# Peptides against a protein of PDB entry 5HOI, part 278

Target 1, 351 residues: chain A of PDB entry 5HOI
Amino acid sequence: FRYMPFSPAGTPFGFTDRRYLTMNEVGYVSTVKNSEQYSITVSFFDVGRFREYHFEDLFGYDLCFLNEKGTLFGQSKTGQIQYRPHDSIHSNWTKIIPLQAGERITSVAATPVRVIVGTSLGYFRSFNQFGVPFAVEKTSPIVALTAQNYRVFSVHYSQFHGLSYSLSELGTSSKRYYKRECPLPMSLPNINSDMKKDANLDYYNFNPMGIKSLFFSSYGDPCIFGSDNTLLLLSKWRSPEESKWLPILDSNMEIWKMSGGKETTDIHVWPLALAYDTLNCILVKGKHIWPEFPLPLPSEMEIRMPVFVKSKLLEENKAILNKKNEIGADTEAEEGEEDKEIQIPVSMAAE

## One batch from the design tools (peptide; made by RFdiffusion4, then SolubleMPNN)

Design b1_p26_2_s4 (from b1_p26_2, 14 letters changed)
Fold by OpenDDE base, seed 4:
Structure b1_p26_2_s4 (fold): chain B 351 residues (1-351), chain A 26 residues (1-26)
Amino acid sequence: as target 1 above (351 residues)
Amino acid sequence: MDKVFEKASKPRKHEKAEELRKLIHE
């Protein structure tokens, strides 16, 4: 296993000179390789509120986190981090994170009030928005980070224990844990099933954990979207004993419903954020499970608990079709095997 | 395909967000 740099909804280069470093509800950060240099562009969905900007990257930033106030960049191997406010009134700052031999920055997160750096050795480093350090903590190896305000959602990986998660609050004087290295009930990418498509191999080499994104919901609940394309939400996290992961959306099931029950192999959900009851996402059409260039417009997908099993819906629809054919049996019209779209009940259909 | 993506943009009322909030937190 190799620890790779993770950024929320980041994409691989694949066979291209360009990739998304990160994307969320605020916008998207792209990097283009130009010989030994990179050109980074920070783009926004709200073009009325924010101005797109670009800069030359001489360091090869492979980590990124975008928020409403600025962008955090990191270089996994060198330990360099840079924070760039969107507002030109505030100065950029750069810092070197001390790394041990073989240590990598694996994830970075930034809020308007905190900067967080996680490493492959489990060093959790916290800073304010000006790069002033608060603390260094040793945890299990960090593979992913996200943050909202003072809260941090961290994903950890151990070869012995698999995936775990922590939920913490970074006060001025102390770190509070709501959850500390609890088991994360997420399926890892199945190399044998998911890698049968060459297009997925590049993605899992880029992101071995298959975590497409992680974020906080608009309500402040930790969310994670894995390789199984299921959106998990951590409910009741304030009550440590009652806290549970809820599968609030099976995006494969929703795509299947939206397609009239047809198996689609070329449509993929790329998660951005959860706003209330709606997953903000990119609907990717193509061979790759990640968005290419240009970025499609964000789509909204209503979250739904996966109460319905695909097989049961297919059986129920066959039973409804058979009943309609038994009632209509007096007219021998040889209407051909047209691809009869599965009539998904309106209560089950994605609008 | 294109006609299915257009319909998703209706602002769903506060009521479903409250039902979800209840489901998540109750």
Scores: peptide ipSAE 0.072, ipTM 0.614, DockQ to the pose 0.510
Fold by OpenDDE base, seed 1:
Structure b1_p26_2_s4 (fold): chain B 351 residues (1-351), chain A 26 residues (1-26)
Amino acid sequence: as target 1 above (351 residues)
Amino acid sequence: MDKVFEKASKPRKHEKAEELRKLIHE
């Protein structure tokens, strides 16, 4: 196992010279390799509110976090971080994070008020938006970070304990924990089943944890989207005893419904954010599970608890079709059995 | 026409979002 740099919804290079460093509801950050340097572009979905910008990257930034006020970059091996405000009123700043031998920055996060750096040795470093340090804490090895305002959602990995998570609030004087290194009920990528397709090997080499993204919902609930394509939301996190992970969307089930009950292998959900009751995502069509260039327009997918069993819906629809064929002799529509769209009840279809 | 559809979708998104918030937090 190797700790890899993680950024929310970041993509691998694959066989190309370009990738997305990160993407979310605000926009997307791309990097293009040009000889020994990189060209970074910060793009936005709201082109009326934000202006796209680019710059030359001589450091090879492999970590990124985008928010409404700026972009944080990091270099996992050198420990360099850079914060770039979107507004020209505030200056860019650069800092070197001290790393031990073999230590890597594994994830970075930024809000309008906090910058967070996590490492493969479990060093959790907090700063204000101007790069002034608050604290250094030693935790279990950090593999992913996201943040909203003063709250931080961190994912940790141990070879002995698997995945855990923390939910904390970074006040001015102290860190408060709502959850501290609690078990995360997310399945790791199954190397033997998922890797049989060469197209997935490149992704899991880039992201061994299979965490496509993690974010806070519009209500401030921690969300995570794993390799199983299930959106998990942390419910009741203010009450430690009542807190539970809810599978609020099986995206494979929703794609199956959208296809009229046809098994599709070429449509993939790439998560961006959860806004109210809708997952903002990219629908990726093709062999790769990640978006390529150009980026498709974002889609909205309504969240639904996975209460439906595919097998029962198939049996019920077969029983309805057989009853229709027993009652209605005369319309010779020889549409082959394979192309019959499953009538998903309108209440179960995404409107 | 578009402004009326945007206004009508906002209440439903808020109601469903409140139902979801209840489901998550109640």
Scores: peptide ipSAE 0.077, ipTM 0.621, DockQ to the pose 0.234
Fold by OpenDDE base, seed 2:
Structure b1_p26_2_s4 (fold): chain B 351 residues (1-351), chain A 26 residues (1-26)
Amino acid sequence: as target 1 above (351 residues)
Amino acid sequence: MDKVFEKASKPRKHEKAEELRKLIHE
């Protein structure tokens, strides 16, 4: 296993000179490799509220986090971080994070009030928005971070314990834990099934944990989207004993419904954010499970608890088709290859 | 005409979102 730099919804280069460093509901950050340098673009979905900007990157930033106030960049090997406000009123700042031999920055997060750096040795470093340090804590190895306001959702990995998560609040003087290194019930990528397609191998080399994105919902609930394309939400996290991970969306099931029950292998959900009852996402069409250039327009997908088993829907539709064939048996057998469109129950169609 | 449609979708999203918030947090 290798600790790789994680950014929310970041994409690999693949066979191209360009990739997305990160994307969310605010926008997307792209980097283009030009010989030994990189050109970074920070783009926004709300072009009326924000102005796109560009800069030359001589450091090779491989970590990024975008929020409504600025962009945090990081270089996993050198420990360099840079915060760039979107507004020209505030100055950019740069800092070097001290790294031990073999240590890497694995994830960075930024809110309007906090900057967080996590490492492969489990150093959790917190700063204010101006890069003033608050604390350094030693945790299990950090593989992913996200943050909203003062709250931080961290994912940890141990070879002995697998995936765990923490949910914490970063006050001015103290860190409060709501959850501390609790088991994370997310499936890891299965090397034997998921990596059989060459197009997936490049992605899992880039992101060995298969965490496509990590974010807080609009309600402030921790969300994770893994390689199984299931959106997990942490419910009741304020009550330590009642907290549960809820599978609020099976995106493969929703794509299957949208396709009229046809197995599509060329449509993929790329998660951006959870806004109320809708997953904001990119619908990716093609061989790669990640968006290419240009970025498609975001789509909304309604969240639904996966109460419906695909097998039951297929059995019910077969039973409906068999009943139609038993009633229709008296009219001439025109052997039209009737495209067996699975009638999706009207209750499953978006109102 | 476009400004009237944007206002009508926001309230329904909030109500469904509150129902879902109850369902997730109950």
Scores: peptide ipSAE 0.073, ipTM 0.622, DockQ to the pose 0.195
Fold by OpenDDE base, seed 3:
Structure b1_p26_2_s4 (fold): chain B 351 residues (1-351), chain A 26 residues (1-26)
Amino acid sequence: as target 1 above (351 residues)
Amino acid sequence: MDKVFEKASKPRKHEKAEELRKLIHE
């Protein structure tokens, strides 16, 4: 197993010279390899609120986190981090994180008030937005981070215990845990099924945990989107005994519905954020499960608990078609080959 | 005509979102 640098919704280079370092509801950060250097572009979906900017990257940043106030960059091997405010009022700052031999930065997160660095040895480092350190904590190995305001959602990995998560708040005086290294009920990528497509092998080499993204919802709930394309939300996290993961969207089921019940293998959901009841995402069409260049416009997908069984819907539609054929056998009307689109019940169609 | 429809959808999204918030947290 290798601890790889993780950024929310980051994409691999594949066979190209360019990739997305990160993307979310604010925008997308791209990097292009130019000989020995990289050119980084920070782009925004709200072009009226933000101005796109670019810079030359001599360090080869492989970690990124974008928020409404700035972009955090990190280099997993050297331990260099850089914070770039989107405004010109605040200065950029750079810091080197001390790394032990073989230690890597695995994830970084930034809010308008906190910067967080997680490592492959489980060092959790917290800073303010100006790069002033608060604390260093030793945890289980960190594989992913996200943050909103003062709250941090961390994913940990152990070869013996699998995936765990923590939910913490980084106050001014102390770190509070709501959850501390609790089991994360997310399926790991199945090497035998998911990796049989050569196009997916490159992605799982880039992201061996299959965590496409993690974020906080607009309500401040931790969300994670794994290789199974299911959006999990942590409910009731303020009550330690009542807290549970809810599968609030099966995106494969939603694509199947959107396709009129046709099996599609070329449409993929790439998660950005959860805003209220809608998953903001990129609908990717193509061979790769990740967005290429240019980036498609974001789409909204309504969240729905996966209470419907696809097999039952197929059986019900077959039963409806058989009844229509039994009734229609008495009327020689040349109703043409109406394409065998599965009538999805209106209650199941996206409104 | 289009500007009237955009204003009417925002309140309903907020109500559905509060119902969903209750369902998730209650």
Scores: peptide ipSAE 0.072, ipTM 0.618, DockQ to the pose 0.193

Design b1_p26_3_s1 (from b1_p26_3, 15 letters changed)
Fold by OpenDDE base, seed 4:
Structure b1_p26_3_s1 (fold): chain B 351 residues (1-351), chain A 26 residues (1-26)
Amino acid sequence: as target 1 above (351 residues)
Amino acid sequence: SELYKSIYDPSRAEERRKRLKELINS
């Protein structure tokens, strides 16, 4: 097994000179090999809000995370990271993460307020959006990261214990764990059955964990999309004993149903984000399970959350609201403003 | 984005399902 650099919905080069470093609901970052250099393009789905930009990459960035404010880049071997705000008013910054011999940056994440770096030795490094360090923590080896606001969803791998996950909040003064290195019930890629197709071997070599993407939902729930093409959502994560992974979408089964039961072995879901009851994704037609160039238009796949899960999310949000009302205004609990009323759209409350 | 507006508009859910079905069957 080798630790490989992971970025959400990143694609391999395959036999091409180009790949996507990352993609999500905001946009997509591509890199093209140009001799000894790379040309990186940051593209957006909201062309009215954001302007596409490009730059020359002399470092060979193999890690990327895109948010609404900027793009974080990383080089897994050298430890170099760069944050590039989308707004030209804000300066780019670069930092070198100190790596031990054989250590790799395995994943990076960035929010408007935090930058996170995870390594193959399990170093979890946190920074603010300006690259000012907060802390270094030793965890199990990190294989994937995503973040939303102050929250971090991390996936860990141990040769002895398999996959685990953590959910944490990075306050100003401290890191809080909601979940700490709990078992992740995600299937690893089956090398023996799935590697019959060369395209699957190429993808496995790029991403041996088979994690196509991980993200937070619009409701702030950790989501992961594995090699089995099942979207898992972490429900009830605020209640550590009640927290569970919900298989909210079998995308293969959904494509099969939508096709009217036809063979759909050439249709693949590439996950971008979960917004409400809709998986934002790229539908890929062809031999490769990942998007090629040009990027197809995003598609929206409706998920049927069990009504019972919606009601529980509503109850949990009400319980949080009630607790805020009981504690009164005066406790400066640094529960960041982000536990604002997730205004569950009235539509999700009505179904 | 128009995509974001689409995702956040429940009234368009049927249209989204239709487009997705058309894309899968194309």
Scores: peptide ipSAE 0.058, ipTM 0.670, DockQ to the pose 0.294; fails the geometry check
Fold by OpenDDE base, seed 2:
Structure b1_p26_3_s1 (fold): chain B 351 residues (1-351), chain A 26 residues (1-26)
Amino acid sequence: as target 1 above (351 residues)
Amino acid sequence: SELYKSIYDPSRAEERRKRLKELINS
């Protein structure tokens, strides 16, 4: 086993001079080898809201995280990180993360308010959006990170315990855990079965954990998409005793159904995001399980779990709030009620 | 952009599902 740099939905070079460093619902970041240098391009799906930009990379950034405000880059071996706001009004900043001998940055994440760096020795480093440090914590070895607002979803690996996860909130003064190094019921890549195809070996060498991506849903639920092509969602994470991983989409089964029951061994789902009740993804047709160049148009796969109820309940709650505001009732909406877990009725979970 | 509307516009969800089925069956 080797700790490899992880970025959400990042692709290997394979036999090409180019790869995607990361991709999500905002856009995609590509890098091209130019002799001793790299050219990085940050591209967006909403070209009306954002302008594509590029720069020369002399450091060989192998870590990336894209959000609506900027792009975080990292170099796994040197410890260099760079944050580039999409808006030219805000300055870029660069920092070196101190690494011990043999330590690697394994993952980076950025929100509009936080920057997070995780390492192969389990150092969890937090910063604000300007690169001002908050804390350093020692955890189990970090293999993947994602973040939304103040929340961080981290995946850890131990040779003794396998995969675990943490869910935490990074306040100004303290880190709160909702979950701390709990077992992650994700299947690891099966070296014996999956390695029959050279393309699977190349991908395994790039990403030994088989985590294609991890993200927060539009509802703020942690999601992970593994090598088994199953989308897992962490339900009831606010209730420590009730929290569980839900297999909300078997993408292989959905492709099989959509094909009319044909074997579709050349069609692959590449996850981007979970937006409401739909997995935003790239469909890849071919030998490689990852998208090549040019990037295909994103597709949507409907999840069958009644997450539809959250959208309808949010619309109903918004309609109730708007009616209360029209009636002039000074109901101080306690800012804390939006973060209540929407109870899905048991009857809808069985359909 | 036309791309953003094609991906995120709910009114085009059926068109996206159709393209998806065409791609799977091609």
Scores: peptide ipSAE 0.066, ipTM 0.699, DockQ to the pose 0.183
Fold by OpenDDE base, seed 3:
Structure b1_p26_3_s1 (fold): chain B 351 residues (1-351), chain A 26 residues (1-26)
Amino acid sequence: as target 1 above (351 residues)
Amino acid sequence: SELYKSIYDPSRAEERRKRLKELINS
């Protein structure tokens, strides 16, 4: 296992000179390799609210977090971080995070009020939006971070215990835990089955945890989207004993339903954000499971608890076809088209 | 796609928000 730099919805270079450092509901940050340097572009979906900007990156930033007020950049090996406000009113600032031998920054997050840095040794560093430090805490190794306002959702990894998560609030005087290194019921990428495609191996090498993104919902609930393409939401996190992870969207099932039950092995969901009842995402068509250039327009997906399994729908459709054949309805169901449009029963489409 | 616009009826957005809130609070 290698601790790799994580950014929400970040993409690998693959065979190209360019990648997305991060993307969310605000916009997308791209980097292009230009010989010995990089050119970074910060782009926005709301072009009326924000102006696109670019700069030359001499450091090779491999970590990024975008919010409505600015962009945080990080370099995983050197410990350099930079915050760039989107407005020209506030100045950019740069800081070096002290790293031990072999320690890497694994994730960074920024809100309008906090900057958070997590490391492969489990150092959790908190700052205000101006880079003034609050505290350093030692936790289990951090693999992913996101933040909203004063709240931080952190994902931790141990070789012995697997994935855990914390939910904390970074007040002015102290850190409060709502959840502290609790088990995270997310499936890790299956190296043996899923890595048969070169593109999956490339993605695994970039992101070995398979966390495509994590974010807070518009309601302030922690969300995570893993390699299984299931959106998990942490419900009732204010009540430690009642808190549970809800599988609120199976995106593979949703794509399958939206296709009319066709095989859609070339269509992939790339998560951006959860706004109320809607997953904002990029629909990717092609060999890679991640968006390429140019970035497609965002799509929405309605969230629903995945009650239906594709196998069950297939069995029910076969049972319906068999019953029709017993009644002597000449359904010329030509046996040969494996690609038959699976009619979703109206009862299953209404729930 | 046109199909995408048909699934996202904005008029049902409040009902969907209510159902989601009920699910999150259940």
Scores: peptide ipSAE 0.015, ipTM 0.487, DockQ to the pose 0.048; fails the geometry check
Fold by OpenDDE base, seed 1:
Structure b1_p26_3_s1 (fold): chain B 351 residues (1-351), chain A 26 residues (1-26)
Amino acid sequence: as target 1 above (351 residues)
Amino acid sequence: SELYKSIYDPSRAEERRKRLKELINS
């Protein structure tokens, strides 16, 4: 296992000279490798509110977080961070985070009021939007961060305990925990099953935790989207005893339903944000599970509690087919069973 | 932008679902 730099919805280079450093509901940040230099572009979905800008990156930024007020960049190995406001009214600032030998910045987050840096040794560093430090806390190793206003959602990893999460609020005087290093019920990528396709190995090497993205919903609930393509939402987090993770969308099931029960192994959901009752995402068609260039238009999927298990429907349909074959209906079972359109019950197809 | 409004306007949710279904079935 290696700690890799994580950014929300970031993509690998793969075999290309370009990748997305991050993307969300605000926009997307891309980097292009030009010999020993990088060119970074910050693009926005609301072109009427924001102007696209670019700059030369001499440091090779591999961490990024985009919000409505600015972009935070980081270099995982050197500890350099840069904050770039979108508005020219505020100056850019740069800082070096002191790193121990072998320590890496694993994730960064920025809100209009806070900057957060997490490391592979579990150092949690907080700053204001101007780069003034508040505190340094030692936690379990941080693998992912997101933030909204004063709230921070952090994901931690231990080789012994697996994934955990914290939910905290960064006031002016103190950090409050709503959740502190609680178990995170997210499945890690299965190297043996998923790595049969070379494209999955490339993504695993880029992101070994399989966390495609994490964000706060429009209602301020922590959300995470893993390698299983399930959107988890932390409900009732204000009540420690009542708090639970809800699987609010199985994106594979939803794509399967929308296709009329066809196998859609070439269609992938890339999560951006949860706005109200809809997952804002990029639909990716092709071999790679991540968006390439140019970026497709964002799509919306309605959130829905998984009511059905695809495997059970497949078993039930196979059992019905076997019974029909015993009754002597010569429906030629052509060998391509895996790609056959599954009859979705009318109640499921109307939904 | 019109795109940003289209993503966050609840009144267009059915149109967005239709476009999504068309894209999946393309």
Scores: peptide ipSAE 0.063, ipTM 0.683, DockQ to the pose 0.214

